# Peptides against a protein of PDB entry 5HOI: the designs that were tried, part 16

Target 1, 351 residues: chain A of PDB entry 5HOI
Amino acid sequence: FRYMPFSPAGTPFGFTDRRYLTMNEVGYVSTVKNSEQYSITVSFFDVGRFREYHFEDLFGYDLCFLNEKGTLFGQSKTGQIQYRPHDSIHSNWTKIIPLQAGERITSVAATPVRVIVGTSLGYFRSFNQFGVPFAVEKTSPIVALTAQNYRVFSVHYSQFHGLSYSLSELGTSSKRYYKRECPLPMSLPNINSDMKKDANLDYYNFNPMGIKSLFFSSYGDPCIFGSDNTLLLLSKWRSPEESKWLPILDSNMEIWKMSGGKETTDIHVWPLALAYDTLNCILVKGKHIWPEFPLPLPSEMEIRMPVFVKSKLLEENKAILNKKNEIGADTEAEEGEEDKEIQIPVSMAAE

## One batch from the design tools (peptide; made by RFdiffusion4, then SolubleMPNN)

Design b1_p9_2_s3 (from b1_p9_2, 4 letters changed)
Fold by OpenDDE base, seed 3:
Structure b1_p9_2_s3 (fold): chain B 351 residues (1-351), chain A 9 residues (1-9)
Amino acid sequence: as target 1 above (351 residues)
Amino acid sequence: SALSKLINS
């Protein structure tokens, strides 16, 4: 097993010279290979609030986290990190994270008040927004990080125990855990079934955990979007005994519904953020499950718990069609059986 | 929807 650098909604290069380092509700960070260097561009969805900027990257940053105040970059092998405020009034800073032999930075996160670095050996390093260190903690190997304000959602991996998660708050004097290395009920990529498509193998080699993204919702709930295209939300995390993962969206089911019940194999949801009751996402059309260049405009997808079974809906619609045919609708509209949109019951829309 | 446009494109 090899720990790979993870960034939220980051894309592989594939056969191209360019990729997205990260993307979320704020914007997207791209990198282009220019011989031995890279050109990084930080782009924003709110072009009225933020100005796009670019710089030359001599280090080959392979980790990124974007927030409303700045961008954190990291180099997984060298341990170099750079924070770049979006506002030119604030200074950029660079730091080298000490790495042991074979250790990698696996994920980085930044909020307006905290910078977090996680490693393949489970070193959790916390800093303020100016790169002043607070603490170093040893945890299980970190594979993904996200943060909102003072809160950190970390995903850990053990070869023996699989995926776990922690939810912590980084105060000024101490770290508080709400959850500490609890089992994460996310499905891992199935190498035998999913890797039959070459495009999936390239993505798996880039991201072997299949974590497309993780973020905090607008309400401050940890969210994760795996290879199964299900959005999981951690509910009631303030009450450790009541805390549970909710499958709040099956994006494959939603694509199927919106397709009139047609199986689509070329449309993919790429998660950005959860804003209230809507998943902000990129709808990707093509062979690759990730967005290419140029980036499509974000779309909103309403969250809905997957309560319905496709087979049952198909049977119910077939039964409705058969009843219409038995009632002797003498209307000669030979509208071919194949193109009738599956009427999704209105009750599926109202929770 | 944006998706219906993407499916029918």
Scores: peptide ipSAE 0.040, ipTM 0.808, DockQ to the pose 0.561
Fold by OpenDDE base, seed 2:
Structure b1_p9_2_s3 (fold): chain B 351 residues (1-351), chain A 9 residues (1-9)
Amino acid sequence: as target 1 above (351 residues)
Amino acid sequence: SALSKLINS
């Protein structure tokens, strides 16, 4: 296993010279290779609130986190991090994170009040928004980070224990754990089943954990979107005994429903954020499961717990068709069985 | 929906 730099909703280069370093509800950060240099663009969905900006990257930043106040960049191998406020009032700052031999920064996160750096050796480093260090903690190896305000959601990986997560709050003087290295019930990418397409191999090499994104919901609940295209939400995390992961959306099931029950292999959900009852996402059409350029406009997908089985919906529709035929209602039966659009109950139809 | 448009395009 190799620790790879993770950024929320980051995309691989693939066969291109460009990729998204990160994207979320605020915007998207792209990088373009130019010989040994990179050109980074920070773009926003709310063009009235934010101004797009770009800069030359001489370091090859492979880690990124975007928030409403700035962008954090990191270089996984050198340990360099840079914070760039979106405004011109606050100065950019750069810092080198000390790394041991073979250590990599695996993830970075930034809020308006905190900067967090996680490493392949499990060093958790916290800073304020000005790069002043608070603490260094040794945890299990960190593979992903996200943060909202003072709260941090961290994903850890051990070869022996698999995936775990922590939920912590970074106060001024202390770190509080709500959850500390608890098992994370997320499926890892299945190399044997999913790697049938070269496009999936490229993505797996970029992101071996298959974590497309992780974020906090608008309600402040930790969310993770894995390779299974299921959105998991950590419910009741304030109550240690009641806390559970809820599969609040199977995006493959929603695509299947919206296709009238047709298996679509060229439509993909790319998660950005969870706002109230809607997954903000990019709908991707094509061979790659990730968005290419130009970035499509974000779409909303209503969250729905996966309570229905495709086979039962097929059986129910077949039973409805048989009943219509018995009642002598007009034989629109001429369309072949394979192409019949499944009547999804209105309560299950996403708008 | 945006998805139905994308599926039917």
Scores: peptide ipSAE 0.040, ipTM 0.808, DockQ to the pose 0.612
Fold by OpenDDE base, seed 1:
Structure b1_p9_2_s3 (fold): chain B 351 residues (1-351), chain A 9 residues (1-9)
Amino acid sequence: as target 1 above (351 residues)
Amino acid sequence: SALSKLINS
């Protein structure tokens, strides 16, 4: 296992000179490798609200977090971070995070009021939006961060305990925990099943945890989207005893339903955000599970708890087909083996 | 849906 730099919905280079550093509901940040330097572009979905901008990156930023007010960049090895407001009113600032030998920045997050840096040794560093430090805390090794306003969702990894999560609020005077290093019931990438395709090996080397993204919902609930393509939402997190992870969407099941029950291996959901009852996502067609260039327009997918079993739907459809064939046996109509789409009940079909 | 269009494309 190796700690890798994580950014929400970030993509690998693959065989290209370009990748997405991060993407969410606000926009997408791309980087292009030009010899020894990089060109970074910050693009937005709402082109009426925001102006696209670019700059030359001499540091090779491999960490990014985008919000409505600015973009945070980080370099995992050197410890350099840069915050760039989208407006020209506020100044850019740069800071070096002190790293120990072998330590890496693994994740960064930024809100309009907080900047957070997490490391492979479990250093959790908090700043305001101007780069003024609040605190340094030692936690279990941090593998992913997201933040909304004052609230931080952190994912931790231990070789002994697997994945854990924390949910905290970074007030003016103190850090409050709602959850502190609690078990995270997310499936890790299965090397034996998933790595049979070379494209999955490249992604695993980029993101060993298989966390495609993590974000807060529009209601302020922590969400995580793993390698199993299931969206998990942390419900009732204000009540420690009642808090639970809900599998609110199996995106592979939704793709399977919309394909008429055909196994599609070339369509992938790439998560951006959860707005109310819809997953904002990029639908990817192709060999790679991540979006390439140009970025497709975002799509909405309605959240639905995976209550249906594929095998039962297949058995029910086979039983219906067999009954039709028993009734139709007297008419020699060579109705060819038309790949009869599985009739998914209307209550199960996504509109 | 956008997904149905992508599957059938």
Scores: peptide ipSAE 0.040, ipTM 0.808, DockQ to the pose 0.618
Fold by OpenDDE base, seed 5:
Structure b1_p9_2_s3 (fold): chain B 351 residues (1-351), chain A 9 residues (1-9)
Amino acid sequence: as target 1 above (351 residues)
Amino acid sequence: SALSKLINS
């Protein structure tokens, strides 16, 4: 296993000279290879609220986190981090995170009030938005971070225990844990099933955990979107005994429903954020499971618990068709079985 | 939906 730099909804280069470093509900950060340097562009979905900007990157930033106030960059090998406010009133700052031999920054997160750095050795470093350090804590190896306000959702990996998560609040005086290295019931990518397509192997080499993104919902609940394309939400995290992961959306099932029950292998959901009861996402068409260039417009997908099984919906539709045939039509229309759109019940169809 | 357009495109 190799620790790779993770950023929320980041994409690989593949066979191209460009990739997305990160994307979320605020916008998207792209990088382009220009010989020995990179050109970074920070773009926004709300073009009336924010102005796109670019800069030359001589360091090769491979970590990024975008928020409403600025962009955090990191270089996984050198330990360099840079925070760039979107507003020119606030100065950029740069720091070097001390790394041990073989240590990597694996993930970075930034809110308007906190900067967090996680490493492959499990060093958790916290700063304010001006890069003033608060603390260094030793945890299990960190593979992913997200943050909202003072709260941090961290994903950890151990070869012996698999995936775990922590949920913490970074006050001024102390870190409070709501959850500390609890088991994370997310499936890891299955190399044998998922990687029969070369495009999935490239993505796995980029992101071995298969975490497409992680974020906080608009209600402040930790969310994670894995390689299985299921959105997990941590419910009731304030109550230790009641806290549970809820599979609130199977995006493959929703695509299947919206296709009239056709097995589509070329449409993919790329998660951005959870706003109320809708997943903000990019719908990707093609061989790659990640968005290419130009970035498509964001789409909304209503959250629905995966209560229905495809086989049961197919049986119910066959039973409806058989009942229609018993009631009325001696009409010999041999319309081929393959092209009949499955009538998904209106209560299950996304509007 | 945007998805129905993408499926049928």
Scores: peptide ipSAE 0.039, ipTM 0.806, DockQ to the pose 0.537

Design b1_p9_2_s4 (from b1_p9_2, 3 letters changed)
Fold by OpenDDE base, seed 5:
Structure b1_p9_2_s4 (fold): chain B 351 residues (1-351), chain A 9 residues (1-9)
Amino acid sequence: as target 1 above (351 residues)
Amino acid sequence: SSLSELINS
């Protein structure tokens, strides 16, 4: 196993000179390799609210986090980080994170009020939005970070214990834990089944954990989207005894339903954010499971509990067809498939 | 839907 730099919804170069460093509901950050340097572009979905900008990167930033106020960049090997506000009112700042021999920055996150750096040795470093340090904590090795306001969702990896997660709040005086290194019930990439396609091997080498993205929902619930293309939401996280991971969307099942029950292997969901009851995502067509260039427009996918099995739906549809044939009723009643999918009650979100 | 168009394209 190798600790790799992780950014939310980041893509590999593959055989190209360009990749996405990160993308979410705000926009997307791309980098293009130009000989020994890189050109970075920060693009936005709301072109009326934000202005696209670019700069030359001499450091080879391989970590990125985008928010509504700025972009955080990091270099996993050198420990350099840079924060760039989207406005011209606030100045850019740069820092070097001290790294031990073999240590890497594995993930970075930024909110309008906090900057977080996680490392392969489990150093958790917190700063304000101006790069003033608050604390350094030693945790299990960090593999992914996201943050919203003062809250941080961290994913940890141990060779002995697998994946764990923490949910914390970075106040002014202290860090509060809601969850501390609890087991994360996310499936890891299956090398033997998933790596039969060369494109999946390239992605696995880029992201060995298979975490396509992680974010907070619009309600402030931690979300994670793994290699199984299932969106997990942490419900009731304020109540330690009631807290559970909910599989709120099987995107492979949704694609299968929308195709009329046809197995598709060339359509992929690339997660951006969860807003209310919809997954904001990029629909990817092709060999690669990640978006290429140009970036397609975002799509919305309604969240639904995966309560149905494909085999059962096919049996039910076959039983309906057999009944229609027995009754001899030529009535083309477009009985709209009442999509009997259980919508997640708003009460399942963490109040 | 955008997905139906993408699947049928």
Scores: peptide ipSAE 0.024, ipTM 0.726, DockQ to the pose 0.435
Fold by OpenDDE base, seed 2:
Structure b1_p9_2_s4 (fold): chain B 351 residues (1-351), chain A 9 residues (1-9)
Amino acid sequence: as target 1 above (351 residues)
Amino acid sequence: SSLSELINS
């Protein structure tokens, strides 16, 4: 197993010279290869609130985290991190994270008040927004980080224990755990079934954990979106005994419903954020499960717990058709082809 | 919806 640098909703280069380092509800960060250098662009969805900016990257930043106040960059191998405020009033700062032999920065996160660095050896490093260190903690190997305000959601990986997660609050004087290295019930990518397409192999090599993104909801709940395209939300995390992961959206099921029950293999959900009851996402059409260039406009998808099974909906529609035939309604059964549009109940049809 | 446009395109 090799630890890879993770950034929320980051995309691979694939066969291109460009990729997204990260994207979320604020915007998207792209990088373009130019020989041994990179050109980074920080773009925003709210063009009235933020101004797009670019800079030359001589370090080859492979880690990124975007927030409303700035962008954190990291280089997984060298340990260099850079914070760039969006506002020119505040200075950029750079720091080198000391790495042991073979250690990599695996993820970085930044809020307006905290910077967090996680490593392949499980070093959890916390800083303020100015790069002043607070603490270093040894945890299980970190594979992903996100943060909101003072809260950090961390995903850990062990070869023996699989995926775990922590939820912590980084106060001024102390770290509080709400959850500490608890089992994460997320499915890992299935190499044997999913890797039948070269595009999936490229993505797996980029992101072996299959974590497309992780974020905090607008309500401050930890969310994770895995390779199974299911959005998991950590419910009741303030109550240790009541805390549970909720599958609040099966995006494959929602695409299937919105297609009238047709199997679509070329439409993919790329998660950005959870705002109230809607998943902000990029709808990707094509062979790759990730967005290419130019970035499509974000879409909203209503969250719905996967209660329905495709087979039951097919059986119910067959039963409705059979009942219409028994009632002797003179509606000539147009022997129209087997592409029977599944009448999805109106309550389940997304507008 | 934007998805209906993508599915029908």
Scores: peptide ipSAE 0.024, ipTM 0.725, DockQ to the pose 0.584
Fold by OpenDDE base, seed 1:
Structure b1_p9_2_s4 (fold): chain B 351 residues (1-351), chain A 9 residues (1-9)
Amino acid sequence: as target 1 above (351 residues)
Amino acid sequence: SSLSELINS
């Protein structure tokens, strides 16, 4: 296992000179490699509210977090971070995070009030929006971060314990934990099944945890979207004993339903955000599970608990077909092999 | 839906 720099919904370069550093409901940050330099563009979905901007990156930023007030950049190896407000009224600032030998920044997050840096050795560093440090805490190795207002959702990895998560609030005087290094019931990428496709190997080398994104919902609940394409939401996190992960959307099941029960292997959901009861996402068609250039427009997918088992629906439809064939055996009607769409029950069909 | 259009395209 190798700790890699993680950013929410970030994409690999693949065979191209360009990638997305991050994307969410606010917009998308792209980087283009130009010899030894990079050209970074910060783009927005609401073009009426925000102005796209560009700058030259001499450091090779491989970490990014976008919010409504600014963009945080980080360089995983050097420990350099830069915060760029979207508004020109506020100054950019740069800081070097001290790293030990072999330590990497693994994730960064920024809100209008906090900047957070997590490392492969489990250093959790907090700052205000002006880069003034609050604290340094030693945790289990951090693999992903997201933040909303004062609240931080962190994902940790240990070779002994697997994935864990923390949920904390970074007040003015102290850090409060709602959850501290609790087990995270997310499936890791299965090297043996998933790596049969070269495209999956490239993505795994970029993101070994398979975390496509993590964010807070519009209600302030931690969400994570793994390699299994299931959206998990942390419910009841204010009550430590009642807190549970809910699989609120199986995006593979929803794609399968919308395809009339056809096995589509070329359509992928790329998560951006959860707004109320809809997953904001990019629908990707192609060999790669991540969006290419240009970025497609965001789509909305209604959240639905995966109550139905695909295998049972396939068995029921086969049983219905076999009964129809037993009744129809006396009439020589060469009704061709019409690709009989799997009748998805109306209650399962997306209206 | 946008996905139905993408599947049928």
Scores: peptide ipSAE 0.024, ipTM 0.728, DockQ to the pose 0.604
Fold by OpenDDE base, seed 4:
Structure b1_p9_2_s4 (fold): chain B 351 residues (1-351), chain A 9 residues (1-9)
Amino acid sequence: as target 1 above (351 residues)
Amino acid sequence: SSLSELINS
């Protein structure tokens, strides 16, 4: 197993010279390989609020986190990090994170008040927005980070214990845990089933955990979107005894419903953020499960608990069809394999 | 929906 650099909704290069380092509700960060250097562009969805900017990257940043105030970059191997405010008023700063032999920065996160660095050896490093260090803690190996204000959602991986998560608050004087290395009920990518397509192998090599993104909702709840395309939300995390992961959206089921019950293999949900009751996402059409260039416009998908079983709906529709055919058996209706639209209850079809 | 447009495109 190899710890890979993770950034929220980051994409692989694939066969191209360009990729997204990260994307969320604020915008998207792209990098283009130009010989021995990279050109990084920080783009925004709200073009009225923010100005796109670019710079030459001589370090080959492979980690990124975008927020409303700035962009954090990291180089997984060298330990270099850079914070770039979006405004020209605040100065950029750089820092080298000390790494042990074979240690990698695996994830970075930034809020307007905190910078967090996680490593393959489980070093959790916290800083203020100016790069002043607060603390170093050793945890289980960190594979993903996100942060909102003072809160950090961290995903950990152990070869022995699989995935775990922590939810912590980085106060001025101390770190508080709401959750500490609790089991994360997310499925890992199935190497045997999913790797039959070269495109899936490329993505797995880029992101072996299959975590497409993780973020905090607009309500401040930790969210994670795995390779199973299910959005998990951590509910009631303030009450340790009541806290649970809710599968608030099965995006494969929603795509299937919206297709009239047709099996679509070329439409993919790429998660950006959860705002209230809507998943902000990129709808990707094609062979690759990730957005390519140009970036499609964001779409909204209403969150819905996956109460329906696709198989039952298919069986019920087959039973209705068979009954219609038994009643209609006196008319030579040609058995055209009409892709008979599965009658999904209108209340469950998203418009 | 944007998805219906994407499916039918």
Scores: peptide ipSAE 0.024, ipTM 0.727, DockQ to the pose 0.528

